# Ledger of designs, part 307: peptides against a protein of PDB entry 5Z08

Target 1, 168 residues: chain A of PDB entry 5Z08
Amino acid sequence: RQKDEWAKKTSSLMKQLDWFIGEHLGAMLAAEELGGPVVGELMEIDPDDLSAGFNAHGKLKKATSQPDLDRRQRRIDDIWGPQDEQGQAHKRKRGADEALAASAEMRDLIEQLMNKLVEAGGDNSATYVEIPRESAAARFLVRSKVAMFHPNDARRLRLVDFGRDLDD
Target 2, 222 residues: chain B of PDB entry 5Z08
Amino acid sequence: GLPRLIDAIEEASKIPAKRRQTPIKPTIEKLTTHLYTHGASPDSLLRLADLLTLRNHLDQASLAAITRNLYPSSTVSDEVVLRFIGALGHGQLKPTLALQALFLRWLVMVYHLLENPGVLGQVYGVLFDLLDTAAIRPQLCHLLALVTRRKHVRPFRIQAILTLSRQTGGDPNLTGLLRVFKNYYPEIIVGDATKGRASAFKHPDPQWRQHLDEIQQRRSEA

## One batch from the design tools (peptide; made by RFdiffusion4, then SolubleMPNN)

Design b2_p28_3_s2 (from b2_p28_3, 10 letters changed)
Fold by OpenDDE base, seed 4:
Structure b2_p28_3_s2 (fold): chain B 168 residues (1-168), chain C 222 residues (1-222), chain A 28 residues (1-28)
Amino acid sequence: as target 1 above (168 residues)
Amino acid sequence: as target 2 above (222 residues)
Amino acid sequence: AKKLKELEEIFLRLTYQVLGYEGLKLYL
């Protein structure tokens, strides 16, 4: 009974987390990786807002302000393609693909972090996941106080052990 | 009445100060005078919480004046509480840290009027994680001292307070919070972190409390 | 129990960091 309720709640919450990552967080992480705003500093970035691109300061381009295309903007435009209808469709598709990739990276990273925490059995030294790079996903987990870098190695990330009790 | 004053301020909040046809200050003064005299109903509190927490064109002095006069005439709903909690932390859309400190102070002063004080206990994690923000830490520690229960005292939070206490040279508010934790788990090894001066978490404004009690008493007589 | 508690604390923090008030409503 209690184990079954726990399993159901865990499964439900995992599905809600996966939904949240896909619908909200993935696009924002993709925007940060593409030189957009840092996740959580600005409002929800609509996937359509991703397609509009970002200025040199990581602010959403308002459709009306064509300021001079600096080198960063050219790189974003090279990533997103020309402003013609085909280029806009390619931009939207690429934005969606980057949001999906960022969502998958975040899901995988959370899963790895959780698995390592469980496998470590209380050994903090064994809880670290090796990350290939300091991604937007990794930085976001640290800013959110969900994960911590190893004090001497920014390629090693661990989950905060929220589940540990004093009565254990 | 209060709703019409809120309407005028809501409309003015959408417009940059330089583009307003009329100064908003006289309307803010009327609002704060009304709030001081009568308090705010639950509906008015929600509307005012939105004005205080959402990014708009109101100046910081006006927002601070509203917050300082935000006397509930009744209870404080979970929705109002969550508006203020949702406005905490860093971000371009978040209120200033000075205003966030006033919100936390307000939550401390109205804690006994919350419809469901348990809501703060459910969102305890996000409040606790803001302890590194020095500008809000005094009021945040006071709120956490009220909210903390045995279930919130966890090894990672003890370690976080101990680490932050060392980094801050023994902030008396952190020492106070750690003493609250030790009340639930006397066996917690805190080392020298509890030997220092601790905050007593006294009511932040006795005059504000007295005036709130007068407003609340009028509600019970009506 | 530990895994559920971990997920609750993760979900709370991530949703709050992104959505603020609306994130708190998703958690509660």
Scores: peptide ipSAE 0.720, ipTM 0.919, DockQ to the pose 0.843
Fold by OpenDDE base, seed 2:
Structure b2_p28_3_s2 (fold): chain B 168 residues (1-168), chain C 222 residues (1-222), chain A 28 residues (1-28)
Amino acid sequence: as target 1 above (168 residues)
Amino acid sequence: as target 2 above (222 residues)
Amino acid sequence: AKKLKELEEIFLRLTYQVLGYEGLKLYL
């Protein structure tokens, strides 16, 4: 009975977290990866806003072709193609695809971090997940104080053990 | 009445100061005088919490003056509390850290008027995670000292306080909070971190408290 | 029990960091 209630609550909250990642966080993570604002410092970023791209200051690009815009800006403009209706549709689709990819990365990372924490059985050295890169997802978890990098290795990330009790 | 003053300030808050036809300062002074005399109803508190926490064109002195005169005439709802908690931390849309410190001070001073003090205990994690923000730490530690229960005293939080205490050279507010943790778990090994000067978490403004009590008393007689 | 506590603390922090006030309402 109590175990079943805890399992139901856990499943419900996992679904809510998955929803939150998909509807809100994924687009913001994708924006940060594309050189947009750091997640949680600015407003919600619509996938449509992703499609406009960001300047070197993390502000939404206005379509003005200033020639001296940095190589990253050219890559964004190359990524985002011509500003015709087809280009805008392709931009929107790409923004949505990047948001989906960022959402999937965040979900997978949280799952791996949780699994490693459970498997470690209280051994903090065994709780680290190896991450292929310092992603927006990884940085966000650290900024949110949900995860910590290994002090000597930024490729190793662990979940904060919130569940540990002093009476355990 | 207070609602009409709030209406005028809400409308003025949408307009940059340089584009206002009339100075807002006289209306702010009328509002703060009214708040000082009568306090704010739950509905007025919610509207004022929105004005204080949402990004608008009001100047920091006006926002601070409203916050310093934000006497509840009644209880403080969970929604009002959550508006202030939601406004804490770093962000371009968030209030200044100076204003956030005033909000935390306010929450300390009105803690006994919260409809559900348990709401702060539920969001304890987000409050605790702001302890690294030096500008709000004194008031935050005081609020956490009021909110902390046995269930909040966890190994990761003890370690976080100890680490931050070392990094800050033994901030008296952190030492005070760690002593609150020790009251629930005396066996917590903290080494020298508790031997230093600790904040006593005294009421931040006794005159404000007295004036609040007078406003609250007038409501019980009405 | 431990997994749920962990998930609650994760959900609280992530929703608060993104949505602030609205994130707190989603958690409560």
Scores: peptide ipSAE 0.721, ipTM 0.919, DockQ to the pose 0.839
Fold by OpenDDE base, seed 3:
Structure b2_p28_3_s2 (fold): chain B 168 residues (1-168), chain C 222 residues (1-222), chain A 28 residues (1-28)
Amino acid sequence: as target 1 above (168 residues)
Amino acid sequence: as target 2 above (222 residues)
Amino acid sequence: AKKLKELEEIFLRLTYQVLGYEGLKLYL
């Protein structure tokens, strides 16, 4: 009975986390990867705002005419093609694809981190996951105090063991 | 009455100070005088919590003056508490750290009036993770000292306090919080981190408390 | 129990960082 209630509550919370990643966090992570604002500093980034691109200060480019598109913005514009209707549709689709990719990366990273924490049985040395890059997802987990990098290796990430008790 | 003063301030908060036809300061002074005399109802507290926590065009002096006079006339709802907790931390949309310190001080001073003090215990994690923010740490440690129960004393939190205490040269507020943890688990090895001076977490404003008690008494007699 | 507690603390922190007040309401 209690084990079944804990399993049901765990499954429900996992589904809510997956929903939250897909509906809110994924687009924000994609924005950070594209040179937008850092996740958690600005609340709502519309997926359409992803398509407008970000300046060197992580601010949405308002359609102001000034041509000093810094090299990073040229690379975004080169990636996003001409501003015709087809170009805008391709931009919106690419923004959606980047949000989906960021959502998948975050889900996979949380799953790997949780699996390693369970497998380690309390050995902190065995709890590290190797990450291919310092992604927006990895940085966000560290800023959120959910995960920490290995002190000598930024490619190794582990969860904080929140579940450990002093009565255990 | 108080609702009409809040209405006028809400409308003024949508407009940059340079574009307002009338100065808002006289209305803020009327609001703070009313709050000092009568306190705020639960509904008025919620509206004022929104004005204080949401990004608007009110100046920091006005926001601080409202917060210093935010006497509850009755209880404080979970929604009001969560508005203030939701406004803590770093970010462009968050209130200033100086204003956040006033919110935490307010929560300490009204803690005995919370409808459900357990709500702070449920969100304990987000409060605890802000301890590295030096500007709010004194008030945050005091609030955590009130909120902490046995269930919150975990190995990772003990290690976090010990690490932060070393990094800060033994902040007396962290030493005080670690002593609260040790009251629930006397066996916690804290080493030299508890040998230093600890904060006693005394009431931050005895005059404010006395005035709050007078406002609360007048409502029980009416 | 341990896995549930881990998920609760993860969900609380991630939703709070993104949504603030609305994130706290999603958790409670």
Scores: peptide ipSAE 0.720, ipTM 0.919, DockQ to the pose 0.862
Fold by OpenDDE base, seed 5:
Structure b2_p28_3_s2 (fold): chain B 168 residues (1-168), chain C 222 residues (1-222), chain A 28 residues (1-28)
Amino acid sequence: as target 1 above (168 residues)
Amino acid sequence: as target 2 above (222 residues)
Amino acid sequence: AKKLKELEEIFLRLTYQVLGYEGLKLYL
């Protein structure tokens, strides 16, 4: 009985987390990876705003053609293709694909981190997940105080053990 | 009345100061005088919480003056509390840390008027995670000292306070919060982190308390 | 029990960090 109620609550909360990642967090993580604002500094990034690209200061480019945008910004604009209707459609599609990829990366990372925490049985040394790179997802979890990097290895990430009790 | 003053300030808050047809300062002074004399109803508190917490074109002095005169005439709803908690931390859309410190001080001073004080206990995690923000730490530790229950005292939070206490050279507010934790778990080994000077978490403004009590009493007699 | 507590604390922090007030309302 109690185990079944906890399982149901856990499943419900996981679905809500998956929804939140897909609807809100994924697009913002994709924006951060593309050199946009850091996640949590701006409340909402419209997926359409992802398509406009970001300046070197992480601000949304207003459509005003200032000509002397640096080579790196041209590469972002080239990655997003020409400003014709077909180019805008390709930009919007690519922004959606990047948001979906960032959502999947965040979901997988949370799952791996949770699995390692459970498997470790209270051994903090065994709770680390090896990450291929310092992603926007990994940085966001650390900024949110959900995870911590290993002090000597930025490729190792672990969850904070919130569930540990003093009466355990 | 108070609603009409709030309407005028809400409309002015949408417009940059340089583009306003009329100065807002006289309307802010009327609002703060009204709040000081009569307090704010639950509905007025919610509208004022939105003005204080949402990014708008009001100046910091006006926002601080409203916050210093934000006397509840009644209770404080969960929605008002959550508006202030939602506005804490770092971000371009969030209020200044100086204003956030005033919000936390306000929550301490009105804590006994919360409709559901348990709401702060549910969102305890987000409050606790802001302890590294030096500008709000004194008021935040005081609020946490009121909110903390046995269920909030966890190994990771003890370790976090101990680490932060070492990093800050023994902040007396953190020492005070560790003593609150030790009241629930006397067996907690806090070492030298609790031997230092601790904050007593006294009421931050006795005159403000007295004036609040006078406003609350007038409502009970009406 | 531990997994649920972990998820609650994760969900609270992530939603608050992104949505602030609206994130708190999603959690409660």
Scores: peptide ipSAE 0.721, ipTM 0.919, DockQ to the pose 0.838

Design b2_p28_3_s3 (from b2_p28_3, 9 letters changed)
Fold by OpenDDE base, seed 1:
Structure b2_p28_3_s3 (fold): chain B 168 residues (1-168), chain C 222 residues (1-222), chain A 28 residues (1-28)
Amino acid sequence: as target 1 above (168 residues)
Amino acid sequence: as target 2 above (222 residues)
Amino acid sequence: AEKLKTLEEIFLRLTYDVLGYEGLKLAL
């Protein structure tokens, strides 16, 4: 009974976490990867905002006609295609795809971090996950005090051992 | 009345100071005088918490003046508490660290008036993770000293305090918090980190407390 | 129990850092 309630609560919370990552965090992580603001500086990033792209200062590009923004704008416009309806649809789709990819990366990273913590059985040296790159997801988990880099190796990330008790 | 003063300030908060037709300072002074005399009802506290925590065009001096006069006439709701907690930390949308320190000081001073003190225990992790922010650490440690229960004393938090204590050269507020942890688990080995001077977490403003008590007494007579 | 506690602490931090006040309301 109590174990079953615990399992249900755990499953429910995992679903809520997955939902939160998908609906809120993924788009923000994608924006950071695309040179947008750091996660937490903006509360909400619309997929349309992702499609508009970011300037060199991480600010949303408003369609301001100023000419010197043109060359980087051209690269972004070249990356995101023509300003026609098809180009806008392609931009929106790409923004959505990047948000999905970032969401998947964050989910996988959290899962790996949790699994390694369980597998380590209390050995802190065995709790590290090797990350292929310093992603927005990895940086965010560290900023949020959920994870820590290895002191000597920024490619190694471990979960904070929240679950360990002193009464154990 | 207080609601009309809040209405005027809310409207003014939407407008940059340079574009306001009338100075807001006289209205702020009326508000702070009213708050000092009568305190704020739960509804007024919520509205004022929004003004204090949401990004708007109010100047820092006005926000600080409101916060210094934010006497509850009744209880403090969970929603008001969460508004202030939600405003803590770093970010372009967050209030200044100076204002955050005033919010934490306020929470310490009104802790006994919280409808549910347990709400701070639920957000303990958020509060604890801000200990590295030097500007708010004194007030944060004081609040954590009030909020800490046995369930919050965890190995990772002990290690975090010990690490931060070493990095800060033994901040007396961290030493004080570690002593609170040791009260729940006397067996915690804290080494030299507890041998130093610890904060006593005394009430931040005895005059403010006295004035709050006078406002609260008037409520019990009504 | 440890897994649930871990998830609760993760969810609290992630929601708070992203949404602030609204994040706290989601986590509580």
Scores: peptide ipSAE 0.722, ipTM 0.918, DockQ to the pose 0.846
Fold by OpenDDE base, seed 5:
Structure b2_p28_3_s3 (fold): chain B 168 residues (1-168), chain C 222 residues (1-222), chain A 28 residues (1-28)
Amino acid sequence: as target 1 above (168 residues)
Amino acid sequence: as target 2 above (222 residues)
Amino acid sequence: AEKLKTLEEIFLRLTYDVLGYEGLKLAL
């Protein structure tokens, strides 16, 4: 009975987390990966705002006409294409695809971190997940105090041991 | 009345100071005088919490003056509490750290008037994770000292306080909070981190408390 | 029990960091 209630609550909360990642966090992570604002420092990023691209300071590029021809702008323009209707549709699709990819990465990373914490059985050295790169997802989990990097290896990430009790 | 003063300030808050037809300062002074004399109802507190926590065109001196005079005439709702907690930390949309310190001080001073003190216990993790922010740490430790229960004293939090205490050279507020933890778990090995000066977490403003009590008494007689 | 506590603490932090006040309302 109690175990079943815990399992049900856990499943419900996991669904809420998945929803939150998909609806709010994924687009913001994708924006950070694309050189946009750091997650949690700025407003909700509409997927349409992702399509506008970001300047070197992580600010949304206002549609102002000045061709500052910087190579990064060309990459954003190459990623996002000309402002024709086809280019705008392609931009919106790419923004959605990047948000989905970032959502999947965050979800997988949380799952790996949780699984490693359980598998380690209290051994902090065994709780590290190897990450392929320092992603926006990994950085966000560290900034939010959910995870921490290994002090000597930025490719190793571990979950904070929230669950451990002093009475255990 | 107070609602009309809030209406005028809300409308002025949407407009940059340079574009306002009328200076807002006289209206802020009327508001703060009213708050000092009568306090704020629950509905007025919510509206004022929004003005204080949401990014608008009000100047920092006006926001600080409102916060210093934010006497509840009644109780403080969970929604008001969560507005202030939501405004804490770093971010371009968040209030200044100086204003956040005033909010935390306010929460300490009105803690006994919260409709549900348990709401702060539910968001304990958020409050605790802000301890590295030096500008708000004194008031934050005081609030955490009031909020902490046995369920919040966890190994990761003990380790976090110990680490931060070493990094800060033994901040007396962290030492005070660690003593609160030790009251729930006397067996906690804190080493030298509890040795030295700790904050006593005394009421931050006795005059403010006395004036609040006078406002609260007038409501019970009406 | 530990898994649920962990998820609660994760969800609280993520929602707060992204949405602030609205994030707290989601986590409660």
Scores: peptide ipSAE 0.722, ipTM 0.918, DockQ to the pose 0.830
Fold by OpenDDE base, seed 3:
Structure b2_p28_3_s3 (fold): chain B 168 residues (1-168), chain C 222 residues (1-222), chain A 28 residues (1-28)
Amino acid sequence: as target 1 above (168 residues)
Amino acid sequence: as target 2 above (222 residues)
Amino acid sequence: AEKLKTLEEIFLRLTYDVLGYEGLKLAL
């Protein structure tokens, strides 16, 4: 009975986490990766806003023609192609694809971090996940105090041991 | 009445100060005078919490004046508490750290009027993770000292306080919070971090408390 | 119990950092 209620609550919360990552966090992570604002500094980023690109200050480009496109902005514009209807459709599709990729990366990273914490059996040295790059997902988890980098190796992340009790 | 004053301030908050037809300061003064005399109902508290926590065109002096006069005439709802907690930390959309310190001080002073004190215990992780923010740490440690229960005293939080205490040269507020943790688990080894002066977490404003008690007493007699 | 506590603490932090007040309402 209590184990079944615990399993049900855990499954429900996992579904809510997956929903939250897909509906809110994924687009924001994709925006940060594309040189947009840091996750949590802006309340909502519509996937359509991803298609407009960001200036050097992480602000959404308003459609005004001001010419001083910083090198990073040129790279975004080169990635996103010409302003024709086909170019806008390609931009929207690419924004959606980047949001999906960021969502999948965040979900996988959380799962790996949780699995490593369980597998380590209380050995803090064994709790580290190796990451291929310092992604927006990895930076966000550290900034949110969910994870920590290894002090000598920024390619190694561990989950904060929230579950450990003093009565255990 | 109070609702009409809030309406006028809400409308003025949508407009930059340079574009307002009339100065808002006289309306703010009427609001703060009303709050000082009568307090705020639960509904008025919610509306005022939105004005204080959401980004708008009100000046910092007006926001601080409202916060300093935010006497509840009744209880404080979970929704009001969560509005203030949601406004804490770093971000371009969040209030200034000075205003956040006033919100935390307010939560300390009205803690005994919360409809559900357990709500702060549910968001304990969010509050605890803000301890590295020096500007709000004194008031945050005081609030955490009130909120902390046995279930919140965890190994990772003990280690976090010890690490931050070393980094800050032994902040007396962190030492005070660590002593609260030791009340639940006397066996916690805190080393030299507890040998320093600890904050006593005394009420931050005795005059404000007395005036709140007078407002609360008038409600009980009505 | 440890896995649920861990997920609760993760979900609280992620939702709060992204959505603030609205995130707290999702996590509680």
Scores: peptide ipSAE 0.721, ipTM 0.918, DockQ to the pose 0.818
Fold by OpenDDE base, seed 4:
Structure b2_p28_3_s3 (fold): chain B 168 residues (1-168), chain C 222 residues (1-222), chain A 28 residues (1-28)
Amino acid sequence: as target 1 above (168 residues)
Amino acid sequence: as target 2 above (222 residues)
Amino acid sequence: AEKLKTLEEIFLRLTYDVLGYEGLKLAL
């Protein structure tokens, strides 16, 4: 009975986490990866705001702001395409695709971090996940005190051992 | 009454100071005088918590003055508590760290008036993770000292405090918090981190307490 | 029990950091 209730609660919370990542966090992570604001500094990034692009300071571009000729802005413009109606539709679609990709990356990263923590059996050295790059997802988890980089290797990330008890 | 003063301040908070037709300072002074004399009802507390925690055009001195006079006339709801907790940390939309320190001090001073003290225990992780923020650490450690229960004393938190204590050269507030942890688990190995001076977490303002008690007494007689 | 506790702590932090007050309401 208690195990079944625990399993149900765990499953419910996983679904809520997945929902939260998909509905809120994914778009913000995508914005950060695209040179937007850092996740958590600006509370309200609408997925539609992704389509407007960001200036060199991570601020939402107003529709009238000339694309900064910076290489970063070209990449944003290449990602977001021309400001015509077709370009706006492509921008919105691409913004949605980037938000979905960022959501998937975050989900996968959390899952890997949790799996490694369980597999390690209390060996902290075995809890590290190798990350291919410092992503917005990885940075966010570290800022949020959910994960920690290895002190000597920023490609190694571990979950904080929240579950361990002193009575265990 | 208090609601009309809050209305005027809410409207003024939407407008930059240079564009206001009327100076807000006299209204703030009336508000703080009213709060000092009568306290704030739960409904007024919620509205004031929104004014204090949401980004608006009120000046920091006015926000600090309101916070220093934020005497509850009755209880403090979970919603009010969560408004203040939600305003903590770094971010462009967050209040200044100086104001956050006043909020934490306020929560310490009104802790006994919380409708559900357990709400702070539920958000314990959020509060604990802010310990690296030096500007709020004294008040945060005091609040955590009140909130901490056996369930919050975990290996990762012990390690985090020990690491932060070493990095800060043995902050007395962290040493105080470690002693609170040791009260639940005497077997915790804290090394030299507890041998130093610890904060006693005394009430931050005895005069404020006395005045709060006078306001609360008037409620019990009414 | 450990997995649930871990998820609770993750969810609390993520929601708070993204949504602040509204995130706390979601996590509680």
Scores: peptide ipSAE 0.722, ipTM 0.918, DockQ to the pose 0.848

